# Peptides against a protein of PDB entry 5YCA: the designs that were tried, part 108

Target 1, 132 residues: chain A of PDB entry 5YCA
Amino acid sequence: RSLPAERNPLYKDDTLDHTPLIPKCRAQVIEFPDGPATFVRLKCTNPESKVPHFLMRMAKDSSISATSMFRSAFPKATQEEEDLEMRWIRDNLNPIEDKRVAGLWVPPADALALAKDYSMTPFINALLEASS

## One batch from the design tools (peptide; made by RFdiffusion4, then SolubleMPNN)

Design b2_p23_4_s4 (from b2_p23_4, 17 letters changed)
Fold by OpenDDE base, seed 1:
Structure b2_p23_4_s4 (fold): chain B 132 residues (1-132), chain A 23 residues (1-23)
Amino acid sequence: as target 1 above (132 residues)
Amino acid sequence: MEKEREEEIKKLREEAQKKLLSD
């Protein structure tokens, strides 16, 4: 598949040690109609534009927002490019169904596959290992 | 003025991210 041409320079090195990022993660409890749910977030700031994005994990089942990953990795992507990638994920990976949240969420193994594609492996590893 | 605008923009971005979790 084709991904957007320009990638967030934050992700220029996919081989970094992820452990220093673990304490940067933060847990957040959000109330939903069916009860509270905890999410883990990692703030990722584009070093050039200074625009932050939050990578998102559901604490309980470790599902990761593929949408958050894509938007962080490809800050200049068009809506059409995002739609194409999300469709690819639906067709090729194992996204979960959760009506409480927007975007497309995937299990940890799929998140790591996407992380490799987006050059975000250290950040996703940290997000997955962080306590909630 | 600059600090206030920066805080506002930060808030808007965080709210947008919150919507990703709460829709």
Scores: peptide ipSAE 0.029, ipTM 0.531, DockQ to the pose 0.041
Fold by OpenDDE base, seed 5:
Structure b2_p23_4_s4 (fold): chain B 132 residues (1-132), chain A 23 residues (1-23)
Amino acid sequence: as target 1 above (132 residues)
Amino acid sequence: MEKEREEEIKKLREEAQKKLLSD
């Protein structure tokens, strides 16, 4: 697969300590037709563009939005590039099916694999360790 | 009917995402 050429400078160092990011996470209860569900989100702001994106975790099963990761990591990606990556994830990882949520969601192990590819390991670790 | 159901699910997902990503 081919990832977009430019990556969010926020993720320039994949080896940073993740612990300072944990208290920056926030829990949010969302009401769905079949009842409420809790999510954990981490606001990630591009230090150059100042545009924020939220990384998202389902509290119940710790699934992570791969789509949110991709959009945060690659702010200049085209829709075609995103579609290509999402197809790759479907073919190579273990995405879940949830009719309630948009985008492609993956289990923690797959999220960490993607985090390595996108240089987002500290942020995904913090998102996974945050309380809900 | 099948296509209509798919469109409905898509709208629900989009709405949920907007709620989820709201600052």
Scores: peptide ipSAE 0.028, ipTM 0.552, DockQ to the pose 0.537
Fold by OpenDDE base, seed 4:
Structure b2_p23_4_s4 (fold): chain B 132 residues (1-132), chain A 23 residues (1-23)
Amino acid sequence: as target 1 above (132 residues)
Amino acid sequence: MEKEREEEIKKLREEAQKKLLSD
């Protein structure tokens, strides 16, 4: 696969300590037709453009939105590049199916694999460790 | 013009984020 050329400068160092990011996460209860569900989100702001994206985790099973990761990591990606990556994830990882939510969601192990590819490891670790 | 556009873009980003949580 081919990832977009430009990456969010927020993710310039994949080896940073994640612990300071944990208290920045926020839990949110969202109502769905079949009942409430809790999500954990982490606001990630591009230091150059000042554009924020929220990384998202389902509290119950720790599934993480790969779509949110990709969009945060690659701010100038085309829709075609996103579609290509999402297809790669479907073919090579273990995404879940949840009709309640949009985008492509993956289990923690897959999220961490993507985090390495996108240089987002500290942020995904923090998101996974945050309380709900 | 620019201020209005910035607010519109912000709103669109917020809407896009919400769409990740529900269809």
Scores: peptide ipSAE 0.030, ipTM 0.523, DockQ to the pose 0.043
Fold by OpenDDE base, seed 2:
Structure b2_p23_4_s4 (fold): chain B 132 residues (1-132), chain A 23 residues (1-23)
Amino acid sequence: as target 1 above (132 residues)
Amino acid sequence: MEKEREEEIKKLREEAQKKLLSD
């Protein structure tokens, strides 16, 4: 597959220690018709543009928004490029179905696979290890 | 300045939630 040409410079080094990022994560309880659910989020700011994006995890099953990852990694991507990547994820990984949330969400193993592709491994590790 | 920063962060979190969660 083809990923967007420009990547967020925040993710220049995929080998960095993730542990300093863990305390930067924040938990939030959101009310849904069928009850409350906790999400964990990590603010990721592009050091060049200063535009932030939030990586999102469902606390209970550790599902992560692939959509949030893509938009953070490739802030200049077109909608067409995003659609192509989301289609690839549907065809090659194991996204979950949850009517309560928008975007495409994937289990931890798939999230880590995407993180490697997007050079986001430290950030996804931190998001997965953060307490809720 | 601190209050303004907190309000900005709150706004950004709300915007992120709207993008990723169903109404």
Scores: peptide ipSAE 0.029, ipTM 0.546, DockQ to the pose 0.041

Design b2_p23_5_s1 (from b2_p23_5, 12 letters changed)
Fold by OpenDDE base, seed 2:
Structure b2_p23_5_s1 (fold): chain B 132 residues (1-132), chain A 23 residues (1-23)
Amino acid sequence: as target 1 above (132 residues)
Amino acid sequence: DEEEERRREEEIERAQEKLLSEE
């Protein structure tokens, strides 16, 4: 597959220690028709544009929003490029089906695979290890 | 403009909240 050419400079080094990012994560309880659910979020700010994106994890099963990862990693991506990547994820990984949430969500192993592709490994590791 | 930048960031945050709920 082909990913967008320009990547968020925040993710220039995939080998950084993730542990300093763990305490930067925040938990949030969201109410749904069938009850409350807790999410963990990590604010990721593009150091050049200063535009923030939140990486998101479902606290209970550790599912990660692939959509948020893509949008954070590729700030100049078109909607068509996003659609193509989401289709690739559906065809090659194991996204979950949850009608309560928007976007495409994947299990931890798939999230780490995407993180390697997007050069986001420290951030996803921190998000997965953070408490809720 | 600083105010415009702030408004843009808030809008981005709101848009991302929609990824957590389809309501």
Scores: peptide ipSAE 0.073, ipTM 0.677, DockQ to the pose 0.058
Fold by OpenDDE base, seed 5:
Structure b2_p23_5_s1 (fold): chain B 132 residues (1-132), chain A 23 residues (1-23)
Amino acid sequence: as target 1 above (132 residues)
Amino acid sequence: DEEEERRREEEIERAQEKLLSEE
C-alpha cells in the first residue's frame, strides 16, 4: 500500500527507548451508557507545527486507536489518504467493533504492526505499558 | 501568542476526546 509522503518529524527515530514516555501517559475515565471505561492517552506534539495528537488505548483490552496514530504520523494527509489506509486496516488487520467509540481501533499486535509502518514503535510500546 | 496556542491545544484535545466519548 501507499502511505502519505510526509511524516511527523516526531517519529524520525523508531529505535528510541520507550521507557521515558511511560510516565507521560495519563488515564481518563469516560462514562458510557453501559458504564464507565478507562482509557490511557499519550500526548504527542509535532515539533514543527506544535500541534498535539493524543494516542489512545482502551485500558481493559489494550486496543489502540489506529485513527489517532495515522493522524499523528501524517499531519498533511488528505481525507482520501486516511480513508484508504483505514480501508486497508479493515481488510488486512483485525479491527475491533466497539460502538461506544469513533475511529478504527485495533488490538495490540496490530497496533505494533502499524507503529512499525508509521515509525511510532517507542510511543506505542509506552502506551501499552502505561498503568491505567 | 501563548493564550491562542493554549486555546488551540484545548480544542484539539476536545476533538480527539470525541473519538472516545461519541459513537
Scores: peptide ipSAE 0.073, ipTM 0.679, DockQ to the pose 0.043; fails the geometry check
Fold by OpenDDE base, seed 1:
Structure b2_p23_5_s1 (fold): chain B 132 residues (1-132), chain A 23 residues (1-23)
Amino acid sequence: as target 1 above (132 residues)
Amino acid sequence: DEEEERRREEEIERAQEKLLSEE
């Protein structure tokens, strides 16, 4: 597959310690017809553009929004590039179907695979480890 | 049902947008 050429400089070093990012995560409860659900968010700000994106996790099953990861990692990606990557994820990983939420969500192992591809490993580790 | 799911999905989207604007 072909990922966008420009990557968020926030993710220049995939080897950083993730633990300082854990307390930066925040929980949000959303009410659904079948009950409340908690989401964990991590604010990621592009150090050059100063534009923030939130990485998103479902607290219960630790599903991660692949869409949020992609949009944070590739701030100048076209819609076509995003569509291609989401199709690749559907074809090669194990996305979860949840009609309650927008975007494409994947289990933790798949999220970490994407994190390696996007150079976001510390951020995804922190998001997965954070309390809800 | 499908309509409720759509509404909740929109709520999530709005919440995310709100967080981006407020933080």
Scores: peptide ipSAE 0.030, ipTM 0.642, DockQ to the pose 0.268
Fold by OpenDDE base, seed 3:
Structure b2_p23_5_s1 (fold): chain B 132 residues (1-132), chain A 23 residues (1-23)
Amino acid sequence: as target 1 above (132 residues)
Amino acid sequence: DEEEERRREEEIERAQEKLLSEE
């Protein structure tokens, strides 16, 4: 598959130590009709544009929003490019179904696979290791 | 300037919150 040409310069080095990012994660409780659920979020700011995006993880099963990853990694991607990538994820990975949340969510192993593709490994490792 | 930047960040955050809820 083809990914967008321009990537967020925040992710220029996929080999950085993820440890310093762990304490930057924050837990967030969201109220749903069937009860509260906790999520973990990591604020990722594009060092050039200064625009922030939040990487998102469900605390319960550690599912991660592939949509949040893609939008953070590829700030200039078109909607068509996003749609194509999300379709690829549906066809090749193991996204979960959760009617309560928007976007496409994937289990930890798939998130790490995407992180490698998007050069986001330190950030996803930190997000997965953060407490909730 | 600084106030506008804060408002923009808050709007971005609110938009991303929709990824956590379909309500």
Scores: peptide ipSAE 0.091, ipTM 0.693, DockQ to the pose 0.044

Design b2_p23_5_s2 (from b2_p23_5, 15 letters changed)
Fold by OpenDDE base, seed 2:
Structure b2_p23_5_s2 (fold): chain B 132 residues (1-132), chain A 23 residues (1-23)
Amino acid sequence: as target 1 above (132 residues)
Amino acid sequence: SAAEEEARQQQIAEAQAKLYAEE
């Protein structure tokens, strides 16, 4: 598959130590129509644009928002490029079905696979290891 | 303040997570 040409400079090095990112994660409770759910967030700021974006993990099953990963990794991606990637994820990975949340969410193993593709491994490792 | 900044970040993250953002 083809990914967008330009990537967030924050993710230029996929081999960085993830440990310093763990304490930067924050847990929070989000209210939904059917009740509260705990999420873990990691603030990722594009050093060039100074625009922040949050990577998101569900505390209960550790599912991670692939949509948030993609949008953070590829700040200049078109909607068409995002749609194509989300289709690829549906066809090749194992996204969960949760009608409460926005975007496409994937289990930890899939998130790590995407992280490798997006050069986000340290950030996803930290997000997965953070307490909730 | 730190509390205000945390609240702001929570709101942004919440908006990202929810399918239907509250207006």
Scores: peptide ipSAE 0.632, ipTM 0.891, DockQ to the pose 0.051
Fold by OpenDDE base, seed 4:
Structure b2_p23_5_s2 (fold): chain B 132 residues (1-132), chain A 23 residues (1-23)
Amino acid sequence: as target 1 above (132 residues)
Amino acid sequence: SAAEEEARQQQIAEAQAKLYAEE
């Protein structure tokens, strides 16, 4: 697969300690037609554009939005590039089926695999360890 | 205020998560 050429400078170092990011995470309850669900969010701000984007985790099963990861990592990606990556995820990883939520969501192990590819490992580790 | 900022961030996160926006 071909990932977008330009990556968010926030993710320039994949080896940083993730623990300082844990207290930056926030839990919130979101209401759905079939009932409430708790999510954990982590605000990730592009240092160049100063535009924030939230990484999202479902508290119950720790599924993480691959779409949120991709959009945060690749701020200049085209829709075609996103579609290509989402298809790759469907073909090579184990995305969940949840018709309540937008985008493609993956289990923790898959999220960490994507984090390595996107250079987001500290942020995904923090998101997974945060309390809900 | 801090409360207003939290509410704003919750709204953004909710919009990211939900397939269907509440009207």
Scores: peptide ipSAE 0.632, ipTM 0.892, DockQ to the pose 0.051
Fold by OpenDDE base, seed 1:
Structure b2_p23_5_s2 (fold): chain B 132 residues (1-132), chain A 23 residues (1-23)
Amino acid sequence: as target 1 above (132 residues)
Amino acid sequence: SAAEEEARQQQIAEAQAKLYAEE
């Protein structure tokens, strides 16, 4: 598959220690029509544009928003590029079915696979290890 | 304040979690 050419400089080094990022994660409760759900978020700021984006995890099953990962990793991606990647994820990984949340969410193993592709492994490891 | 900033960030994160429902 073809990923966008420009990647967020925040993810320049995929080999960094993730542990310092763990305490930067924050848990919050989000209300949905069927009730509340707890999420864990990690603020990721593009050092060049200074635009923040949150990586998101569902606390209960540790599902990660692939959409949030993609948008954070590829700040200049077109909607078409995003659509292509989301289709690839549907075809090759195991996204969950949740009508409450926006975007595409994947299990931890899939999130780590995507993290490797997007060069953001430390951030996803931290997000997965953070308490809720 | 720190509390206000946290509230703002919560709102942004919530929006991220919910806005995709329009897709």
Scores: peptide ipSAE 0.633, ipTM 0.891, DockQ to the pose 0.049
Fold by OpenDDE base, seed 5:
Formats: C-alpha cells, structure tokens, sequence
Structure b2_p23_5_s2 (fold): chain B 132 residues (1-132), chain A 23 residues (1-23)
C-alpha cells in the first residue's frame, strides 16, 4: 500500500523509550446511549503546527482508534488517502465492530502493527500500558 | 486553570470518539 509522503515530525524516531509517555495518558468516562465507557487518551502535538490530536484506547478491550493514529501521523493526508488506508485495514487487519464510536478501531496487536508502519511505536506502547 | 484545561481536553477527546454529538 501507499502511505502519505509527509509524516508528523513528532514521530521522527520510532525507537525512543515509551516509559516517559505513560504518565501523560489520561482516563475518562464517555457516555453513550447504551451506557458509559472508559477511554484512555494521549495528547500528541505536532511540533511544527502546534495542533494537538488525541490517540484513543478503549479501557475494557484495549482497542485503539486507527483513524486517530492515521490523522496524527499524516497531517497533510487527503480524505482519499485516509479512505484508502482504512479500506486496507479492513481487508488486512481485524478491526472491531462498534457502532457507537467514530472511525475505525483495532485490537492491540493490530495497533502495534500500524504503529510500526506509522513510526508511532513508543506512543502506542505507552497508551496500551497506561492505567484506566 | 488545570481543571479548565482538563475539561477542554476531555471535550476534544469525546468529540473524537463519538459518532454523534450527545447532550
């Protein structure tokens, strides 16, 4: 597949220690029509644009928003490029089915696979290890 | 304040997560 050419400078080094990022994660409860659910979020700010975006994890099953990962990693991606990647994820990984949440969400193993592709491994590791 | 900033960030994260706006 073809990923967007330009990547968020925040993810320049995929080999950094993730431990310092763990305390930066925050848990919160979000209300849905069928009841509350706990999420863990990690704020990721593009150092050039200063625009923040949150990486999101469901506390219960550790599913992570692939859409949020993509949008954070590729700030200049077109909607067409995003759609193409999301279709690839549907065809090659194991996204969950949850009609309550926006975007495409994937299990931890898939999230780590995407993290490698997007150079986001430390951030996804921290998000997965954070307390809820 | 810290509380106000937390509330702001919660709102942004909630908007990212929810398919539709509620409340």
Amino acid sequence: as target 1 above (132 residues)
Amino acid sequence: SAAEEEARQQQIAEAQAKLYAEE
Scores: peptide ipSAE 0.627, ipTM 0.891, DockQ to the pose 0.051

Design b2_p23_5_s3 (from b2_p23_5, 13 letters changed)
Fold by OpenDDE base, seed 5:
Structure b2_p23_5_s3 (fold): chain B 132 residues (1-132), chain A 23 residues (1-23)
Amino acid sequence: as target 1 above (132 residues)
Amino acid sequence: SEEEEKRREELIKEAQEKLLSEE
């Protein structure tokens, strides 16, 4: 597959300690027709553009929004590039089916695989370890 | 449906906006 050429400079070093990011995560309860669900969010700001994106985790099963990861990692990506990557994820990983939420969501192991590809490992580790 | 997708996007956006406002 072909990932976008330009990556968010926030993710220049995939080997950084993730622990300082844990307290930066926030939990929020969202009401759905079938009841409330808790999400954990991590604000990720591009140090050059100053545009923030939020990484998202479902608290209950630790599913991570692959869409949020992609948009944060590749802020200048086209819709076609995003669609191509989401199709690759659908064909090669194990995305979940949840009609309540937008985007494509994957289990923790798949999220960490994507994190390696996107150079986001510290951020995904922090998101997974944060309390809800 | 298109309406369902719009609702899902709005919920995520609202959650993100609340986090942003807390900082």
Scores: peptide ipSAE 0.035, ipTM 0.631, DockQ to the pose 0.268
Fold by OpenDDE base, seed 3:
Structure b2_p23_5_s3 (fold): chain B 132 residues (1-132), chain A 23 residues (1-23)
Amino acid sequence: as target 1 above (132 residues)
Amino acid sequence: SEEEEKRREELIKEAQEKLLSEE
């Protein structure tokens, strides 16, 4: 597959210690037709553009929004590039099926695989370890 | 501050609409 050429400079170093990011995560309860669900979110701000993106985790099963990861990692990506990556994820990873939420969500192991590809490992580790 | 909280709420709302809506 072909990932976008330009990556968010926030993710220039995949080897950073993730532990300082853990307390920056926040839990949020969201009401759905079938009841409330808790999510954990991490605000990630592009240091150059100052545009924030929120990485998202479902507290219950620790599923991570691959869509949020991609959009944060590749802020200048086209919709076509996103679609191509999401198709790759469907074909090569194990996305979950949840009709309540938009985007493509993946289990923790897959999220970490993507994090390696996107150079986001510290952020995903922090998101996964944060309390809900 | 009130302004900061309002901005935070707007960003959260945007994230919800983009990532947490069935539409």
Scores: peptide ipSAE 0.038, ipTM 0.586, DockQ to the pose 0.048
Fold by OpenDDE base, seed 4:
Structure b2_p23_5_s3 (fold): chain B 132 residues (1-132), chain A 23 residues (1-23)
Amino acid sequence: as target 1 above (132 residues)
Amino acid sequence: SEEEEKRREELIKEAQEKLLSEE
């Protein structure tokens, strides 16, 4: 696979302590046709462009939106680059199927693997540790 | 501030619509 060349400057250091990010996460209950579900979200702002993206976790099974991760990590990525990465995830990781939500969602272990690739480990660790 | 919170809620809503609102 080929990841985009430019990465969000927010993720310049993958080794930073994640604990300060935990209290920045927020939980929200969303109503669906089959009932309510709780999500945890973390606002991630590109320090240069000031454009925010929200990383998303399903509280119940801790599935994380790989789509949200990719879009946050690679703000200048083309749709073709995103599609290529999502196909790679489908072929190499263990994405879950949930037709209630858009994008591609992966279990915690896969999310952490992607986090290493995208240099955003502290943010994913915080998102996973946050209370719902 | 109240204005900042309003903007925050709007951004969250927009993000959630993109990721959670599937037909």
Scores: peptide ipSAE 0.037, ipTM 0.589, DockQ to the pose 0.045
Fold by OpenDDE base, seed 2:
Structure b2_p23_5_s3 (fold): chain B 132 residues (1-132), chain A 23 residues (1-23)
Amino acid sequence: as target 1 above (132 residues)
Amino acid sequence: SEEEEKRREELIKEAQEKLLSEE
């Protein structure tokens, strides 16, 4: 597959220690028609543009929004590029279906696979280890 | 600051709208 050429400079080093990012995560309870659900979010700011994106995890089953990852990693990507990547994820990984949420969500193992591709490993590790 | 907090809330809301269904 072809990923966008320009990546968020925040993710220049995929080998950094993730532990300092853990306390930067925040939990949020969101009300749905069938009851409340807790999400964990991590603010990721592009150091050049200063535009923030939030990585999102469902607290209960640790599903992570692949959509949030892609948009954070490739802030200048076109909608067509995003669509192509989401199709690739559907074809090659194991996304889950949840009627309550938008975007494409994947289990932890798949999220880490994507993190490697997007150079986001420390951030995804922190998001997964954060308390809810 | 209060302004920073408000901005944070706005950004969180924006992210939520993009990633969560309102249904």
Scores: peptide ipSAE 0.037, ipTM 0.587, DockQ to the pose 0.046

Design b2_p23_5_s4 (from b2_p23_5, 13 letters changed)
Fold by OpenDDE base, seed 5:
Structure b2_p23_5_s4 (fold): chain B 132 residues (1-132), chain A 23 residues (1-23)
Amino acid sequence: as target 1 above (132 residues)
Amino acid sequence: SEEEEREREKLIEEAQKKLLSEE
C-alpha cells in the first residue's frame, strides 16, 4: 500500500518514552441510544501547523479509531488516500463493526501494528494504558 | 446510510470540541 508522503512531525521519533503522555489522556462519557459509553482521548497537536487531532479509544474493549490515527499522522492526506488505507485495514487487519461510532475501529494489537506503520507507538501505548 | 454516518460523525466531533474548549 501507499501511505501519504508527508507525516505529522509530532511523530518523528517512534522510540520515545510513552509514560509522560499517559496523564495527558482524558476520559469522556458519550450517550448513545443503547446507553452510555466511555471514550479515552489524547490530544495530539502538530507542532508546525498547531492543528490538534484527538486519538480515540473505547474504554470497554480498548478498540482504537484507525481513522483518528490516520488523520493525525497524515493531516494533508486526501479523502482518496484515506479511503485506500481504510480499505487496506479492512482487508488485512481485524476491524470491528460498531454502527454507533464513525470511522474504522481496530483492536489493540492492530492499533499497535498501525502505530508502527505511522510512527505513533508511544502515543498509542499511552492511550491504551490510560485510565477511564 | 449517509444520514446515520453524519449523525455518528457529529457526535464524535461534538465530544472533541467539548474537550478542546476545556483547555
Scores: peptide ipSAE 0.041, ipTM 0.633, DockQ to the pose 0.211
Fold by OpenDDE base, seed 2:
Order: structure tokens, then C-alpha cells, then sequence
Structure b2_p23_5_s4 (fold): chain B 132 residues (1-132), chain A 23 residues (1-23)
């Protein structure tokens, strides 16, 4: 598949130690009609543009928003490019269906696969290991 | 300005939160 040409310079090195990022994660409780649910967020700021994006994890089952990953990794991507990638994820990975939340969410193994493709493995590892 | 940048950041954060709910 084809990914956007320009990647967030924050993700220049996929081999960095993820442990320093763990305490940077934050938990957030969201109220839904069927009750509260906890999410874990990691703020990722583009060092050039200074524009932040949040990576998102459901605390309970560790599902991660692929949409948040893509938007953080490819800040100049078009909507068409995003749609193409989300379609690829649906066709090739194992996205989770949750009518309460927007975007495309994937299990941890799939998130790590995407992280490798997007060169953001340390950030996803930290997000997965953070407490809620 | 710095104030405008802070306001922009808040707007971005709120937009990101929309990923957590379809409501």
C-alpha cells in the first residue's frame, strides 16, 4: 500500500527506548450512556509545526485508535489518503467494532504492526504499558 | 501570539476528543 510521503519528524527513530514515555501518558474517564469508560492518552507534538495530536487507547481491552495514529504520523495527509489507509486496515487487520467511539480501533498486536509501518513503535509501546 | 497558540492547542485537543465518541 501507499502511505503519505511526509511523516511527522517526531517519529524519526523507531528504535528509541519507550520507557521514558510511559509517565507522559494520562488517563481520562469518559461517560457514555451505558456507563463510564477509561481511556489512556499520549500527547505527541510535531517538533517542527508544534501541532499536537493525542494517541488514544481504551484502558480495558487496550484497543488503540488507528485513526489517531495515522493523523499523528501523517499531519499533511489528505482525507483521501486517510480513507485509503483505513480501508486497508479493515481489509488486512482486525479492527474492533464499538458504536460508542469514532474512528477505527485495533487490538494491541495490530497497533504495533501499524506502529512499525508508521515508525512510532516507542510511542505505542508506552501507550500500551501505561497505567489507567 | 502565544495566547492564540494556546487557544489553537485547546481546539486541537477538543477535536481529538471527538475520536472517543460518536455522540
Amino acid sequence: as target 1 above (132 residues)
Amino acid sequence: SEEEEREREKLIEEAQKKLLSEE
Scores: peptide ipSAE 0.070, ipTM 0.647, DockQ to the pose 0.043
Fold by OpenDDE base, seed 1:
Structure b2_p23_5_s4 (fold): chain B 132 residues (1-132), chain A 23 residues (1-23)
Amino acid sequence: as target 1 above (132 residues)
Amino acid sequence: SEEEEREREKLIEEAQKKLLSEE
């Protein structure tokens, strides 16, 4: 598949130690019609543009928003490029269906596969290991 | 300004929160 040409320079080194990022994660409880749910978020700021994005995890089952990953990794991607990638994820990975939340969410193993593709491995590892 | 940056961050945070809920 084809990914957007320009990637967030924050993710230039996929081999960095993830442990310093763990305490930077924050938990948030959100109320839904069927009850509260906790999410863990990690603020990721593009060092050049200074624009932040939040990587997001459902605390309970550790599902991660592939949409948040894509938008953070590819800040200049078009909607068409995003749609193509999300379709690829649906066709090739194991996305979770949750009607309460927007975007496409994937289990931890799939998130790490995407992280490798997007050069975000340290950030996804930190997000997965953070307490909620 | 620093205040403008803080407001911008808040707006971005709120926008990102919408990915956590379709409601």
Scores: peptide ipSAE 0.068, ipTM 0.650, DockQ to the pose 0.057
Fold by OpenDDE base, seed 4:
Structure b2_p23_5_s4 (fold): chain B 132 residues (1-132), chain A 23 residues (1-23)
Amino acid sequence: as target 1 above (132 residues)
Amino acid sequence: SEEEEREREKLIEEAQKKLLSEE
């Protein structure tokens, strides 16, 4: 696979302490046809462009939106680059199938693997540890 | 402007919320 050339400057250091990010996460209850479900969100703002993206986690099984991760990490990525990465994830990781939600969602271990690739480990750790 | 940024943030938040539901 080929990841986009330009990465969000927010993720310049993958080794930073994640604990200060935990209280910045927010829980949100969403109503679905089969009942309510809780999600956890973390607002991530590109320090140069000031454009925000929200990283998303399902509270119950801690599944994380790989789509949200990719879009935050690679703000100048093309749709083709995104599609290529999502195909790679489907072929190499263990994405879940949930018709209620958009995008590609992966379990915690896969999310952390992607976080290493995208240099956003502190943010994913915080998202996973946040209360719902 | 600050107003434009607020509008942009709302649009982004709404777009991101669509990742939570296909509806």
Scores: peptide ipSAE 0.069, ipTM 0.647, DockQ to the pose 0.044

